# Ledger of designs, part 90: peptides against a protein of PDB entry 6RGO

Target 1, 392 residues: chain A of PDB entry 6RGO
Amino acid sequence: MALKLLGFNQDATCFSVISSNKGVTIYNCDPFGKCFELEKSTSNDEELDFLVEMLFSTSLIAVVDKTIGASKRKKLKIVNTKRKATICELTFPHEIMDVIMNRKIICVVLKSDQIFVYDISCMKLLRTIDVRGEKLKSTSKFRNSEAVGDIGVRVSLSTDNNSILCYSSYSKSDKENAPLNDIVVFDALKCIQINVLPAVHQSNIVCIACSPDGMLMATASEKGTIIRVFKTIDTENDEPILVNEFRRGSRPSRISEMKFNHDNTLLACVGESDTIHIFALPVTTTEADANEDDTLQQSSHSLSSSINGLQYISKGLANRFGKIIVSKIPTQSQQRHVAYIKIPENAKYRIGFPKDTTNTIHICGEDGNYLVYSIPRNEVGPCTLVKSNTFD

## One batch from the design tools (peptide; aimed at target 1 R103 K355)

Design b2_p27_4_s3 (made by RFdiffusion4, then SolubleMPNN; from b2_p27_4, 13 letters changed)
Fold by OpenDDE base, seed 2:
Structure b2_p27_4_s3 (fold): chain B 392 residues (1-392), chain A 27 residues (1-27)
Amino acid sequence: as target 1 above (392 residues)
Amino acid sequence: SRKKEIEEEREKLRKEAEEILEKLEKL
């Protein structure tokens, strides 16, 4: 059967899939099993396409029917899974490209490069962000809609109540073809722009991940060779703070998803490659918890000693155009993965981090595998398979 | 227990989502 993965929820307790025969199925991870099914409403042999965003492990989901020929691509449905009922429906002027939510807000990304921010508790529109309108009104020759390039506005939202929204924006360029290589950090609750990170990559940003607390963001370009991690809110001399630069690989490969774990110690990435990469983030020791258990410090020194030497002098190379270019970290200072998972070639996988464990990752594949891996703590190497289940 | 705390948080989230859904049904 053809499966299409929709992904994990915010805490990796559930994942959603499209089955060609059944429609949308939501699986619970532990205990493993079906928790919700949305039957196919159409008898047509059309390839089913949906957006499904689940509010954690609750009965609240947002659903968009993106099936080709469906007039429903502009409709967001809020569904109660316990009642199997649509509670409310919102209609948008343009096709919905993405939906993301937390406990406070829903963000809806349109094909028009607009982001609609809603208060989830009443579906009141808080803000419309026009990512194109912030471009200088250079004649919007609509890039002919036939540019099949999946280059649109990318978004990520913190899973906490701070509701930090990171989105890709167009560089301030008078060129009609300005890349989506700026990042805007937005407080979605207060509806204020917090920060702007200019030109974080040389090419379009295709993947963004916000940390659960909204304090970090990871970015990848269409090249997918380098992942950059920035602070979202904090600046140094009004300059963006680059925390890490990770090398996924030497060969270009698209990254489809990135996730932070719940304590911001790990960043995972997946995409078109045969490998899920897991990177270690430096633990920012906030000075506060320095008091108690002295004894466990000894073993962590060996990995930390190699990290401490890189004072990232963010020498903003003012390019000839006065744009702050995030200084390329020297290739020798680019960190590699600390762990990896091999996946089948050409299988699409999705990733999630559970809240209950810091060193466990959930993955699911369009091959019908749901896998739980243990991440090694003290060594660089493969993850260990802990649990496997199959779905159809 | 951390497991108990996570389950209490999940139950709080379930109730919050039910209250949201009931509120949205009345709009």
Scores: peptide ipSAE 0.637, ipTM 0.958, DockQ to the pose 0.790
OpenDDE base, seeds 1, 3, 4, 5: peptide ipSAE 0.325, 0.189, 0.253, 0.335; ipTM 0.864, 0.792, 0.830, 0.860

Design b2_p27_4_s4 (made by RFdiffusion4, then SolubleMPNN; from b2_p27_4, 11 letters changed)
Fold by OpenDDE base, seed 5:
Structure b2_p27_4_s4 (fold): chain B 392 residues (1-392), chain A 27 residues (1-27)
Amino acid sequence: as target 1 above (392 residues)
Amino acid sequence: SRKEEIEKERKELEEEAEKILEKLEKE
């Protein structure tokens, strides 16, 4: 049967899949098993497409039926999984492209490049963010709506209560085809823009990950060769702080998902390549507990290539040209993965980090494999398979 | 234990989700 992966929930305790014959299925990771099923409402041999966003492992899920020909592509359903009932239904003016959730908010991304921010506790609209409207105030030319290919607004939300929303925005370039290469950092509870990171890549951003605490974000462009990690809130001399720059590979390959672990020590990425890459982040030692004199000279030859900051190259004297973030890191000194997992070629995989362990990653594939790997910490190498399960 | 804290957090979150669902069903 054709499986389509929807992904893990926020803490990798569950994952959701679309089965062509059954509809949506949610699996629990431990103990492994099917915990919920949403049956297909249509007898047609149409390719099923859904969005499912889980509130962790709770009975609350958000569901969008995106199946072709469905009048439901504009409808968000809040479903109680215990009752198997739709509790609330919201209708949007445009097709829903993405839904993200935490304990406090739901964000709904539309094909119109609008983000609707809701208070989850009452489904009250807090804010509508118009990513195009901000561009149209600067550039009178509408992108033809037909060129809305696979390049839309990307979003990521912190899993904590701070509810830091990172989204891709259009650069202030006077070009009709301005890339989605800016990042906006938004407090989704207060409805305030916190930061703007201009031109973090040269091309459109296709993947964003926010850290669980909202303090870090990872970005990848359509090239998928470089991953950049930034601070979300903090700035240095009104410039974005680049914390890390990772090289996934030399060949272009789309990154479909990135995830931080719960303590911000690891970043994983997956996509069209045969390899999941796991990168180590520098532990920000909070200066406070550095009083323990533990002289363990672990000669971690972490070549911390001192990331000597971002350079904004202004292309030309005109104050209208958006600053471009240029890496100062030579291509040869870019950090590589510390760990990896080999996956089947052309198999779509999703990734998640559990909260119970710092050195474990959950992965699932459209091949019907759910796999748990241990991540090596002392050396660069392959992850070790700890547990495997299959699903249909 | 960390496992007990995670299970407590999971239970508190389920109770929060149930309250949200019950509220939304009455509106």
Scores: peptide ipSAE 0.640, ipTM 0.956, DockQ to the pose 0.790
OpenDDE base, seeds 1, 2, 3, 4: peptide ipSAE 0.628, 0.613, 0.618, 0.624; ipTM 0.954, 0.950, 0.952, 0.953

Design b2_p27_5 (made by RFdiffusion4)
Pose (drawn by RFdiffusion4):
Structure b2_p27_5 (pose): chain A 327 residues (1-135, 151-284, 335-392), chain P 27 residues (1-27)
Amino acid sequence: MALKLLGFNQDATCFSVISSNKGVTIYNCDPFGKCFELEKSTSNDEELDFLVEMLFSTSLIAVVDKTIGASKRKKLKIVNTKRKATICELTFPHEIMDVIMNRKIICVVLKSDQIFVYDISCMKLLRTIDVRGEKIGVRVSLSTDNNSILCYSSYSKSDKENAPLNDIVVFDALKCIQINVLPAVHQSNIVCIACSPDGMLMATASEKGTIIRVFKTIDTENDEPILVNEFRRGSRPSRISEMKFNHDNTLLACVGESDTIHIFALPVTQRHVAYIKIPENAKYRIGFPKDTTNTIHICGEDGNYLVYSIPRNEVGPCTLVKSNTFD
Amino acid sequence: SLEEPELTDEQKEEIEELLEEAEESYE
């Protein structure tokens, strides 16, 4: 089958790709190279490694499952790339759905909507967050820098009226203090959530409305959450998969089950800005590095890696600059 | 249930060195 289940780095330095053949490879951007290659851990052809989230450019990797079910739901391994050794092997009572890391905090998301927060220096569990214990699945996002700030979607106070709903809660994972609770920002479920690298901004994706809403995160007034802007959906409602924020928080990238990738600018310093054509029934992931604000890195399941440029003052499409092919 | 193995001093030191490299690479 195709080379599916791509994962993207925080710092846009490299990306994680599960080659359907054998193990998982991690490439670099500049210069492009085979950075890390995981050996054979397989027994059948279509069984897939699912979840890999990494540090910035380091040797520290978070790896989850290999087998379809032998050791998948209840595993987390911490591996150094230069020596291929497992350091700490944590076990969890449910199935892992997502893992997000940063320089200070490691988050592990379970299928039962439990979020385990760890101080990464000693792997002490800071707090267990019973989201489904209070009231598709939960989408969680996190800031990259320090003062790492956690964002998760929570159910509303209409659990008696119906089973599924999605509001937003802002949480400071550094001090384990809940900062702001946002109301039902959508009339539908929440598909994907993105938080700014500095933790000041947040994006929301609806399944039905397909309109991205941006809210201030922490500095927002206590009385009411502050809405920043909204972005035109286009000609057709489409499911969104992954969104990213620029380092200066002037740009927002959007990708999903669509022909095109949309680029949204920010009035921090409207409907559409830059659009990148994309093959229809193929899936891609997004990133952009810290070095410049004009370059957008693209990861594709077709086997191609592309680097596009952004037009500052033109509403035109992006210009391709650099490309390379996968393995 | 949740289970956590205890870490050795050597494992702690390796995690600290990897975190220092993450700070340096960020700069």

Design b2_p27_5_s1 (made by RFdiffusion4, then SolubleMPNN; from b2_p27_5, 12 letters changed)
Fold by OpenDDE base, seed 4:
Parts: C-alpha cells; sequence; structure tokens
Structure b2_p27_5_s1 (fold): chain B 392 residues (1-392), chain A 27 residues (1-27)
C-alpha cells in the first residue's frame, strides 16, 4: 500500500502514518502496535494528505485534513483519541501548512506565512505572527506559491514548558524575492521576540529544529550541505552564537527533518539522501565543582574538540549589490557525522529520539519499516540495528 | 475571518484532563 509518513511525537513513543486505504494510523513504538485509527471519510481515490500532531503519548491530537479538493484544509481539529471525539474545531482564513505543540501551546502555520499561537489549555489565541508583515510593505505581491509549493515559513518548538518558538523570516533585503533566511526566536508563552539571527544561510531555510530545552537551534537551507547550530537566547556582544557547523555532504540534497536528542548531545538529520546523519554536539560541561575525591579514571574520551566559540562574525558585508555575503566559516571548522544509518534511496524516513535512551534513535519509512538503532559513542561508524517492526 | 469557537465548560474540563495526563507522564 502507499504509505505517507507524518512523523514521530515529541518523545518518539508514537509515530503517525497515512495509509491510502485506511486513513491515519498512529502506532505505539513499545510495545509496537496500533494505538489509534482515523478512518477515511471519503470513498474517493483521492490521495490522502493529513497533518497530525500528537501531544507526547497522550490522547490529545491535532488533525488537519489536507486532502486535495477538501474544504477541510483550513480546519484544525483537536481530538481525544480515547473517545474518538472532536473536542473543538478551529477554522483559519488560509490553508494550514504545519501544526506544532507542547504541553502549553499549539502553533498553526498558514500558507499566508502567518503563525497563530494558542494557549492549549483553553484554545485562546495568544498571538498572530505575520512573517510577511515584517517584510518591507512594498513587495505586497503574494509569491504566487504555485511554483515552489515547498518554500514557506518553517517552525520548530521546544518540547519543554518554556515554549521557545523558532521560525524562518524574510531577510530585510529590498529585493522582491527576499529569501526566508533569517530566524526569529520567540517566547510563545510571553509572546515576546527574544532574538533574531540574520542571514543564517544564503538561500531559504527549509528545515529548523529546536532543542527540547529551547537553548539550541539547528538550521538547514535548500542546499542541505551545511547544518548550523546556534544558541537561541544567548548572544555574544549582541551577535548570534554559532555553536556548530556540520557538513552533511558535498552534493546538494534536501533535508526534510532534523532533531536533537533529549540531552542536546546529538543532532540527527534525514531527507532525500540514502543516509541519516548523526552529529555530536559539544557537551557543555557545567563545571560541576570537582570535589577532589573519587579518582575513577573513566577515560571517557569525550571528543571534547574544544571548538572555541567561533563568533559567527555576521560581517554580512551587505556588498552594494545586495548579495548577503554570509561569512564563510573556515571549512576546517566543519564537523562530519559521528554516526550514520543507510536507508533505501527515494524512501522517505522520519526520525525521533526517545527521552529515556539518549544513544538510541527511532526511524520509520514509507517502505513500512519501523527501526530502532543504537548510536555508537566511542567510534565513528554505522549505527547498529536493535529492533525492527513492519507496518501497513 | 478566523472562527475561534468559545469552548464550553465540558470541553475545557476535557482539555484540562488530557493536559494533566501529559504533565503526569513527564514525572
Amino acid sequence: as target 1 above (392 residues)
Amino acid sequence: ELIIPELSEEQLEELKKLLEEAEEAEK
């Protein structure tokens, strides 16, 4: 059957899929099995498309029927899966492009480049962010979003209660075709902008990941060759802090998803390539006071590559010709993956990090495979397959 | 226009219960 992946929940305890014949199915990862099904409401041979966001392992889901021709593409349903009942339905002025949530908020991204931020506890609108309204008023031409259906506002939300929202914004360049290459960091609870990272890539940002604690953010452009990791809140001399620059590859390849593990020690990426890449982040050793005593020489060869904080010298010399020259970080600072998983070519995969096992990754494919891998700690190499299941 | 339905007390209590289940799963 044709499967379409919707992704993992926040803690990778569940994943959602679209089956062409059944509709939406949510699987539990351990024990592996179906935990919820949303039946196809229409007998039509239309390709089913849905957004499903699940609140961790709870019975709370947000659902959007995105099926072509459906009037429902503007409707968000909040559903109790135990009762199989809609709690509420919200109707938006534009098509819903994305939905993200945590225990405090739900964010709805529209095709209009608007982000609606709600208090999840009462579904009260806290803020409407107009990413286009921040763009210089002069180029009011709606990009006829017909041609490149895939360039829009990208969002990521911290899974903690701090509710740090990272989103892509348009650069302040006077060009009609300003790229979505800025990042805004937003406190979604207080409804305040915390930080702005200008021109983090030369082209549109197509993937963002926020860390679970909201302290880190990973970004990738349309090229997908370089992944950058920034601090979200902290700045150095009012400039953004670049923590890492990772090289996924030499050839352009789209990144569809990135995720941090629970302790911010790993970043995984997946996309159109035959390889899931896993990168190691520097452990911020909190200098826990080294009380003297216990001489246990655990030679954890932490590859503490002391990457001295490379100040992202955002000397974007706006050269007189409106080329944002992103300062070339020296290619010597670009780290490679520490681990990888080979996946079938042209198979779409999604990734998740379980909360309790920081060196385990969950993956699922449109090929009907759910796979659990162990990530090597002390060596650069392939991940080891620990568990496999199939779904339809 | 954005149609934001006002939630009934029953809908609010149902949401509250589901969110309490989410907070308990974090402990």
Scores: peptide ipSAE 0.435, ipTM 0.885, DockQ to the pose 0.873
OpenDDE base, seeds 1, 2, 3, 5: peptide ipSAE 0.423, 0.425, 0.417, 0.410; ipTM 0.882, 0.881, 0.879, 0.875

Design b2_p27_5_s2 (made by RFdiffusion4, then SolubleMPNN; from b2_p27_5, 11 letters changed)
Fold by OpenDDE base, seed 4:
Structure b2_p27_5_s2 (fold): chain B 392 residues (1-392), chain A 27 residues (1-27)
Amino acid sequence: as target 1 above (392 residues)
Amino acid sequence: ELIIPELTEEQLEELQKLLKEAEEAEE
């Protein structure tokens, strides 16, 4: 049967899939099994497409029926899965492209490059962000929505209550075809722009991940060769702080998803390649007060490579020809993966980090595999398969 | 236009109950 992956919830306790014959199914990871099913409302052989965002392990889900020809592509349903009932339905002026949530906020991304920010507790609209309206009034006609299939506003939301929203924005370049290569950091609760990271890549950003605490953000462009990690809120001399630059590979390959683990020590990425890459982040040792006494020499050789904070001198000298020259970070500062998982070529996979086990990653594939891997901490190498299940 | 239905009291109570269950599951 054709499966389509919707992804993991925030804590990787559940994942959602579309089965061509059944509709949407939500699986629990442990114990492994079906926890919810949304039946196919139409008898037509139409390819089912849905957005499903689940609020952690709760019975609260947001659902969009994106099936082609359906008038429902503009409708967000908030559903109680225990009751199998719609609590409310919101109708948007444009097709819904993405939905993200935490305990405080729902963000709805439209094909119009608008982000609607809601207070989840009452479904009150807090803000409409118009990412196109933030373009300088260059008379750039609406990109004919036909050819730009997969280039849109990307979003990520912190899973904590601080509700840090990171989204891709258009560069202020006077070019009609300005890339989506800026990042805006937004406090979704206060509705305040916190930071703007200009020209973080040379091409459109296609993947963003916010850390659970909202303090870090990872970005990847259409090339998917370099992943950059920035601080979201903190700046140094009013300039963005680049924490890490990771090399996924030498060959272009699209990244579809990135995630931080819950303690911000790991970043995973997945996409069109046969490999999930896992990168180690520098542990910001908060100098907890070293009270003197306990000499327990746990020689955890944390590879604290003292990456001196390379000020990303975003001296993008816009040369006279409007090429944003992203300053090449010296290739010597580019870190490789510390761990990897091999996946079938052309199989789409999704990733999740469980809250309780920072060295474990959950993955699921359109091949019907749910897999749990242990991540090596002391060596560079393959992850070890710990658990496997199949789904249909 | 954006059609934002006003939630009924019953819908608000149901939503708030589910959110409370989500907060209690974090403790």
Scores: peptide ipSAE 0.412, ipTM 0.874, DockQ to the pose 0.850
OpenDDE base, seeds 1, 2, 3, 5: peptide ipSAE 0.412, 0.405, 0.339, 0.399; ipTM 0.874, 0.869, 0.755, 0.869

Design b2_p27_5_s3 (made by RFdiffusion4, then SolubleMPNN; from b2_p27_5, 14 letters changed)
Fold by OpenDDE base, seed 4:
Structure b2_p27_5_s3 (fold): chain B 392 residues (1-392), chain A 27 residues (1-27)
Amino acid sequence: as target 1 above (392 residues)
Amino acid sequence: ELIIPELSEEQLKELQELLKEEEEAAK
């Protein structure tokens, strides 16, 4: 059957898929099995398209049916899966492109480059963010979003209660075709902008991941060759802090998803390539008080590559010709993956990090495979397959 | 226009019950 992956929930306890014959199915990861099914409303051989966002392992889901007509693509249903009932339905002025949530908020991304932020507890609108309205008023030409259906505002939300929202914004360049290469960091609860990271890539940002605690973000452009990791809130001399720059590869390849693990020690990426890449982040040793005593020489060869905080010298010399010269971080600072998973070519995969096991990754494929891998700690190499299941 | 239906007391209660289950499970 043709499967389409919707992805894992926040803690990788569940994943959602579209089955052409059945509709939406949510699987539990452990024990592996179906936990919810949403039947297709139509008998037609129409290609099913849905957005589904699940609140962790709860019975609360947000659903958008994108299959039938322009009107349904504008409707968000909040559903109780235990009752199989719609709690409420919200209607938007434009097509819904993405939905993300945590325990405090729901964010709805529209094709209009608007982000609607809701208090989940009452579905009250807290904020409308107009990413186009922040663009200089002069270039009011709606990009006829017909040609590049895949370039829009990207969002990621912290899974904690701090509710740090990271989104892509348009560069302030006077060009009609300003790229979505800025990042805005937003406190979604207080409805305040915390930070702006200008020109983090030379081209449009196509993937963003926020860390669970909201302290880090990862970004990738259309090229997908370099992943950058920044601090979200902290700045150094009012400039953005680049924590890491990772090289996924030498060849351009789109990244579709990135995720941090629960303790911010790993970043995984997946996309159009035959390889899931896993990168190690420097452990911010909180100087926990080294009370003197226990001399246990656990020679954890932490590859503490002392990456001295490379100040992202955002000497974007805006050269007079409106080329944002992203300062070339020296290629010597680019780290490679520490681990990898080989996946079938042209198979779409999604990734998730379980909360309780920081060195385990969950993956699922449109090939009907749900796989659990162990990530090597002390060596650079392939991940080890621990568990395998199939779904239809 | 954005049509934001006001939630009924029953809908609010159901939503809050589900969120409370998660806040209790997350402790």
Scores: peptide ipSAE 0.464, ipTM 0.895, DockQ to the pose 0.795
OpenDDE base, seeds 1, 2, 3, 5: peptide ipSAE 0.463, 0.452, 0.452, 0.437; ipTM 0.896, 0.890, 0.891, 0.884

Design b2_p27_5_s4 (made by RFdiffusion4, then SolubleMPNN; from b2_p27_5, 12 letters changed)
Fold by OpenDDE base, seed 5:
Structure b2_p27_5_s4 (fold): chain B 392 residues (1-392), chain A 27 residues (1-27)
Amino acid sequence: as target 1 above (392 residues)
Amino acid sequence: PLYIPELTEEQLKILKELLEEAEKAAE
């Protein structure tokens, strides 16, 4: 059967899949098993496509039927899985491209490059963000939806209650074909723009991950060779703070998903390559814990010696055109993965980090494998398979 | 507009119950 992966929930306790014959199935990770099934509403042999966003391990899901020919591509359903009942339906003017949620906020991304921000508690619309802005409305000849491939607005939302929304935006270039290479950081609760990171890549951003606390953001372009990690809120001299630059590889490969672990110590990426890469983030010692005992200093020195070469080269070369070009970290200072997982060629995988086990990663494949890996802490190498299950 | 739902008191109650479950699962 053809499987299509929808991904893990926020805490990686569940994952969602599309089965060609059954519709949407949600699996629990531990104990492994089906927890919900949404039957196919159409009798047609059309390739099923859905968006499903689950609120942690709860009975609350957001569902969009994206199946070709379906009049439902503009409808968001909020469903109680335990009652098998629709709580409410929202109909948008354009096709829904993405849905993301936490305990406070639902964000709905449209094909029109609009983000609708809702208070989840009452489904009140808080904000409509128009990513194209007013200037691009006049010159927007309908991007013929055929020639604009899989390039759209990307979003990520913090899993905490602070509800930090990161989204890709069009650079302020007078060019008709401005890339989606800016990032906006937005407080989704207060509906305030916090920060703008201009030109974080040379090409369109295709993947964004926000940290669970919303303090960090990872970005990847269409090239997928370099991943950049930024602070979301803080700025140095009105310039964005680049915390890390990771090299995934030398060959271009699309990154489909990135995730931080719960404590912001790891960043994983997956995509079209045969390898899931896991990168270590420097532990930002908050200055507050500097008062407790001298004795733990010896073991932290070995990893810190390689990180001391991260001079904060906050030398934003203000290029003559007032564009902050994020200075490329020299290729020698680009960090490599600390761990990896080999996956089958041509199998799409999704990743999740469980909350309680910071050195564990959950992965699932369109090959019908759900796999749990242990991540090595002290050595650069392969992850160890701990548990495997199959699904259909 | 069709993207601004009018929720009934029952729908709001059901939604509140599910959100309270989500908050307890975080603690």
Scores: peptide ipSAE 0.519, ipTM 0.939, DockQ to the pose 0.703
OpenDDE base, seeds 1, 2, 3, 4: peptide ipSAE 0.379, 0.519, 0.474, 0.519; ipTM 0.862, 0.939, 0.928, 0.939

Design b2_p27_6 (made by RFdiffusion4)
Pose (drawn by RFdiffusion4):
Structure b2_p27_6 (pose): chain A 327 residues (1-135, 151-284, 335-392), chain P 27 residues (1-27)
Amino acid sequence: MALKLLGFNQDATCFSVISSNKGVTIYNCDPFGKCFELEKSTSNDEELDFLVEMLFSTSLIAVVDKTIGASKRKKLKIVNTKRKATICELTFPHEIMDVIMNRKIICVVLKSDQIFVYDISCMKLLRTIDVRGEKIGVRVSLSTDNNSILCYSSYSKSDKENAPLNDIVVFDALKCIQINVLPAVHQSNIVCIACSPDGMLMATASEKGTIIRVFKTIDTENDEPILVNEFRRGSRPSRISEMKFNHDNTLLACVGESDTIHIFALPVTQRHVAYIKIPENAKYRIGFPKDTTNTIHICGEDGNYLVYSIPRNEVGPCTLVKSNTFD
Amino acid sequence: VEKELTEEQKEEIEELLEEAEELHEEE
């Protein structure tokens, strides 16, 4: 089958790719190279490694499952790339759905909507967050820098009226203090959530409305959350998969089950800005590095890696600059 | 959910975090 289940780095330095053949490879961007290659851990052809989230450019990797079910739901391994050794092997009561890391805090998301927060220096569990214990699945996002700030979708006070709903809660994982609770920002479920690297901004994706809403995160007034802007969906409602924020928080990238990738600018310092054509029934992931604000890195399951440029003052499409092919 | 780490495992995690700090400062 195709080389599916791409994972993208926080600093846009490299990307995680599960080659359907054997193990998982991690490439670099500049210069492009085979950075890390996991050995054989397989027994059948279509069984897939699912979840890999990494540090910035380091040897520290978070790896989850290999087998379809032998050791998948209840595993987390911490591996050094230079010496291929497992350090700490944590076990969890449910199935892992997503893992997000940063320099200070490691988050593990379970299928039962439990979020385990760890101080990464000693792996002490800071707090267990019973989201489904209070009231598709929960989508979680986190800031990259320090003062790492956690964002998760929570159910509303209409659990009696119906089973599924999605509001937003802002949480400071550094001090384990809940900062702001946002109301039902959508009339539908929440599909994907993106938080700014500095933790000041947040994006929301609806399944039905397909309109991205941006709210201030922490500095927002206590009385009411502050809405920043909205972005035109286009000609057709489409499911969104992954969104990213620029380092200066002037740009927002959007990708999904669509022909095009949309680029949204920010009025921090409107409907559409830059659009990147994309093959229809193939899936891609997004990133952009800290070095420049004009370059957008693109990861594709077709086997191609592309670097596009952004037009500052023109509403035109992006210009391709650099490309390379996968394995 | 929790695992008690050995001294050697702590040191290895600390070295990896120092490398992550150094690489971050270089950027």

Design b2_p27_6_s1 (made by RFdiffusion4, then SolubleMPNN; from b2_p27_6, 10 letters changed)
Fold by OpenDDE base, seed 5:
Structure b2_p27_6_s1 (fold): chain B 392 residues (1-392), chain A 27 residues (1-27)
Amino acid sequence: as target 1 above (392 residues)
Amino acid sequence: MEVELSEEQLEELKELLEEAKKLEEER
């Protein structure tokens, strides 16, 4: 059967898929099994497309029917899966491109490059974010989205209650084709912009991941060769703090998803390549327990590749917003993966990190495989398969 | 874009959000 992956929930306890024959199915990871099915409303051989965002392992889901020809592409349904009932329905002026939620907030991304931020408890609109801003409304030539692939506003939301929203924004360059290469960090609860990271890549950002606590953000461009990790809130001399720069590969390949583990020690990425890459993040030792004198000179060759190489190249004195983040890190000193998983060529996979096991990763494929891997701690190498299940 | 929810719909959302909170506290 043709499967389309929708992804894992926030804590990787469930994942959702579209089956061509059945509609949407939600699987529980442990114990493995179907926990919800949304039946196909139409008998037509139309290619099914849905957005499904889950609130962890609860019965609350947000659903958008994106099937071609459906008037429903502008409708968000909030559904109780236990009751199999729609709680409420919201209609939008434009097609819904993405939906993300946590325990406090629902964010709805529209094809108009607008983000609608809602209080989940009452479905009250807190903010409409217009990513294009007022000036670019006139040259709304709808980029014929047929020829320029899925380049739209990308979002990521912290899974905690702080509700840190990271989104891609257009650079302030007077070019008609300004790239989506800025990041805005937004407090979704207070509706305040916290930070702006200008030109974090040279091309459009196609993937963003926020850490569970909202303190870190990973970004990848259309090239998918370099992943950058930034602090979201903190700045140094009014400049964004780059924590890590990872090399996924030398060949261009689209990254479809990135995830942090629960303790911000690992970052995983998946996409069009035959390899899931897992990177180690530096543990921010909070200086608190500096007291225990244990002189174990384990010569951890800290590959403290000195990340001295970020220079903002300002093109000209006047516009503070024209700074481009240029990594001067030599290609040889870029951090590589610490672990990897080989996946079938051309198989789309999704990734999730369970909360309780920081060295475990969940993956699922459009090939119908749900796989649990153990991540090696001390050695660079392949992950070990721990559990496998199949789904249809 | 906006929706006004009934008291019944608000109570149903509240129950589901309390379930989400409980699942966080049990871990």
Scores: peptide ipSAE 0.547, ipTM 0.938, DockQ to the pose 0.902
OpenDDE base, seeds 1, 2, 3, 4: peptide ipSAE 0.536, 0.540, 0.539, 0.540; ipTM 0.935, 0.935, 0.935, 0.936

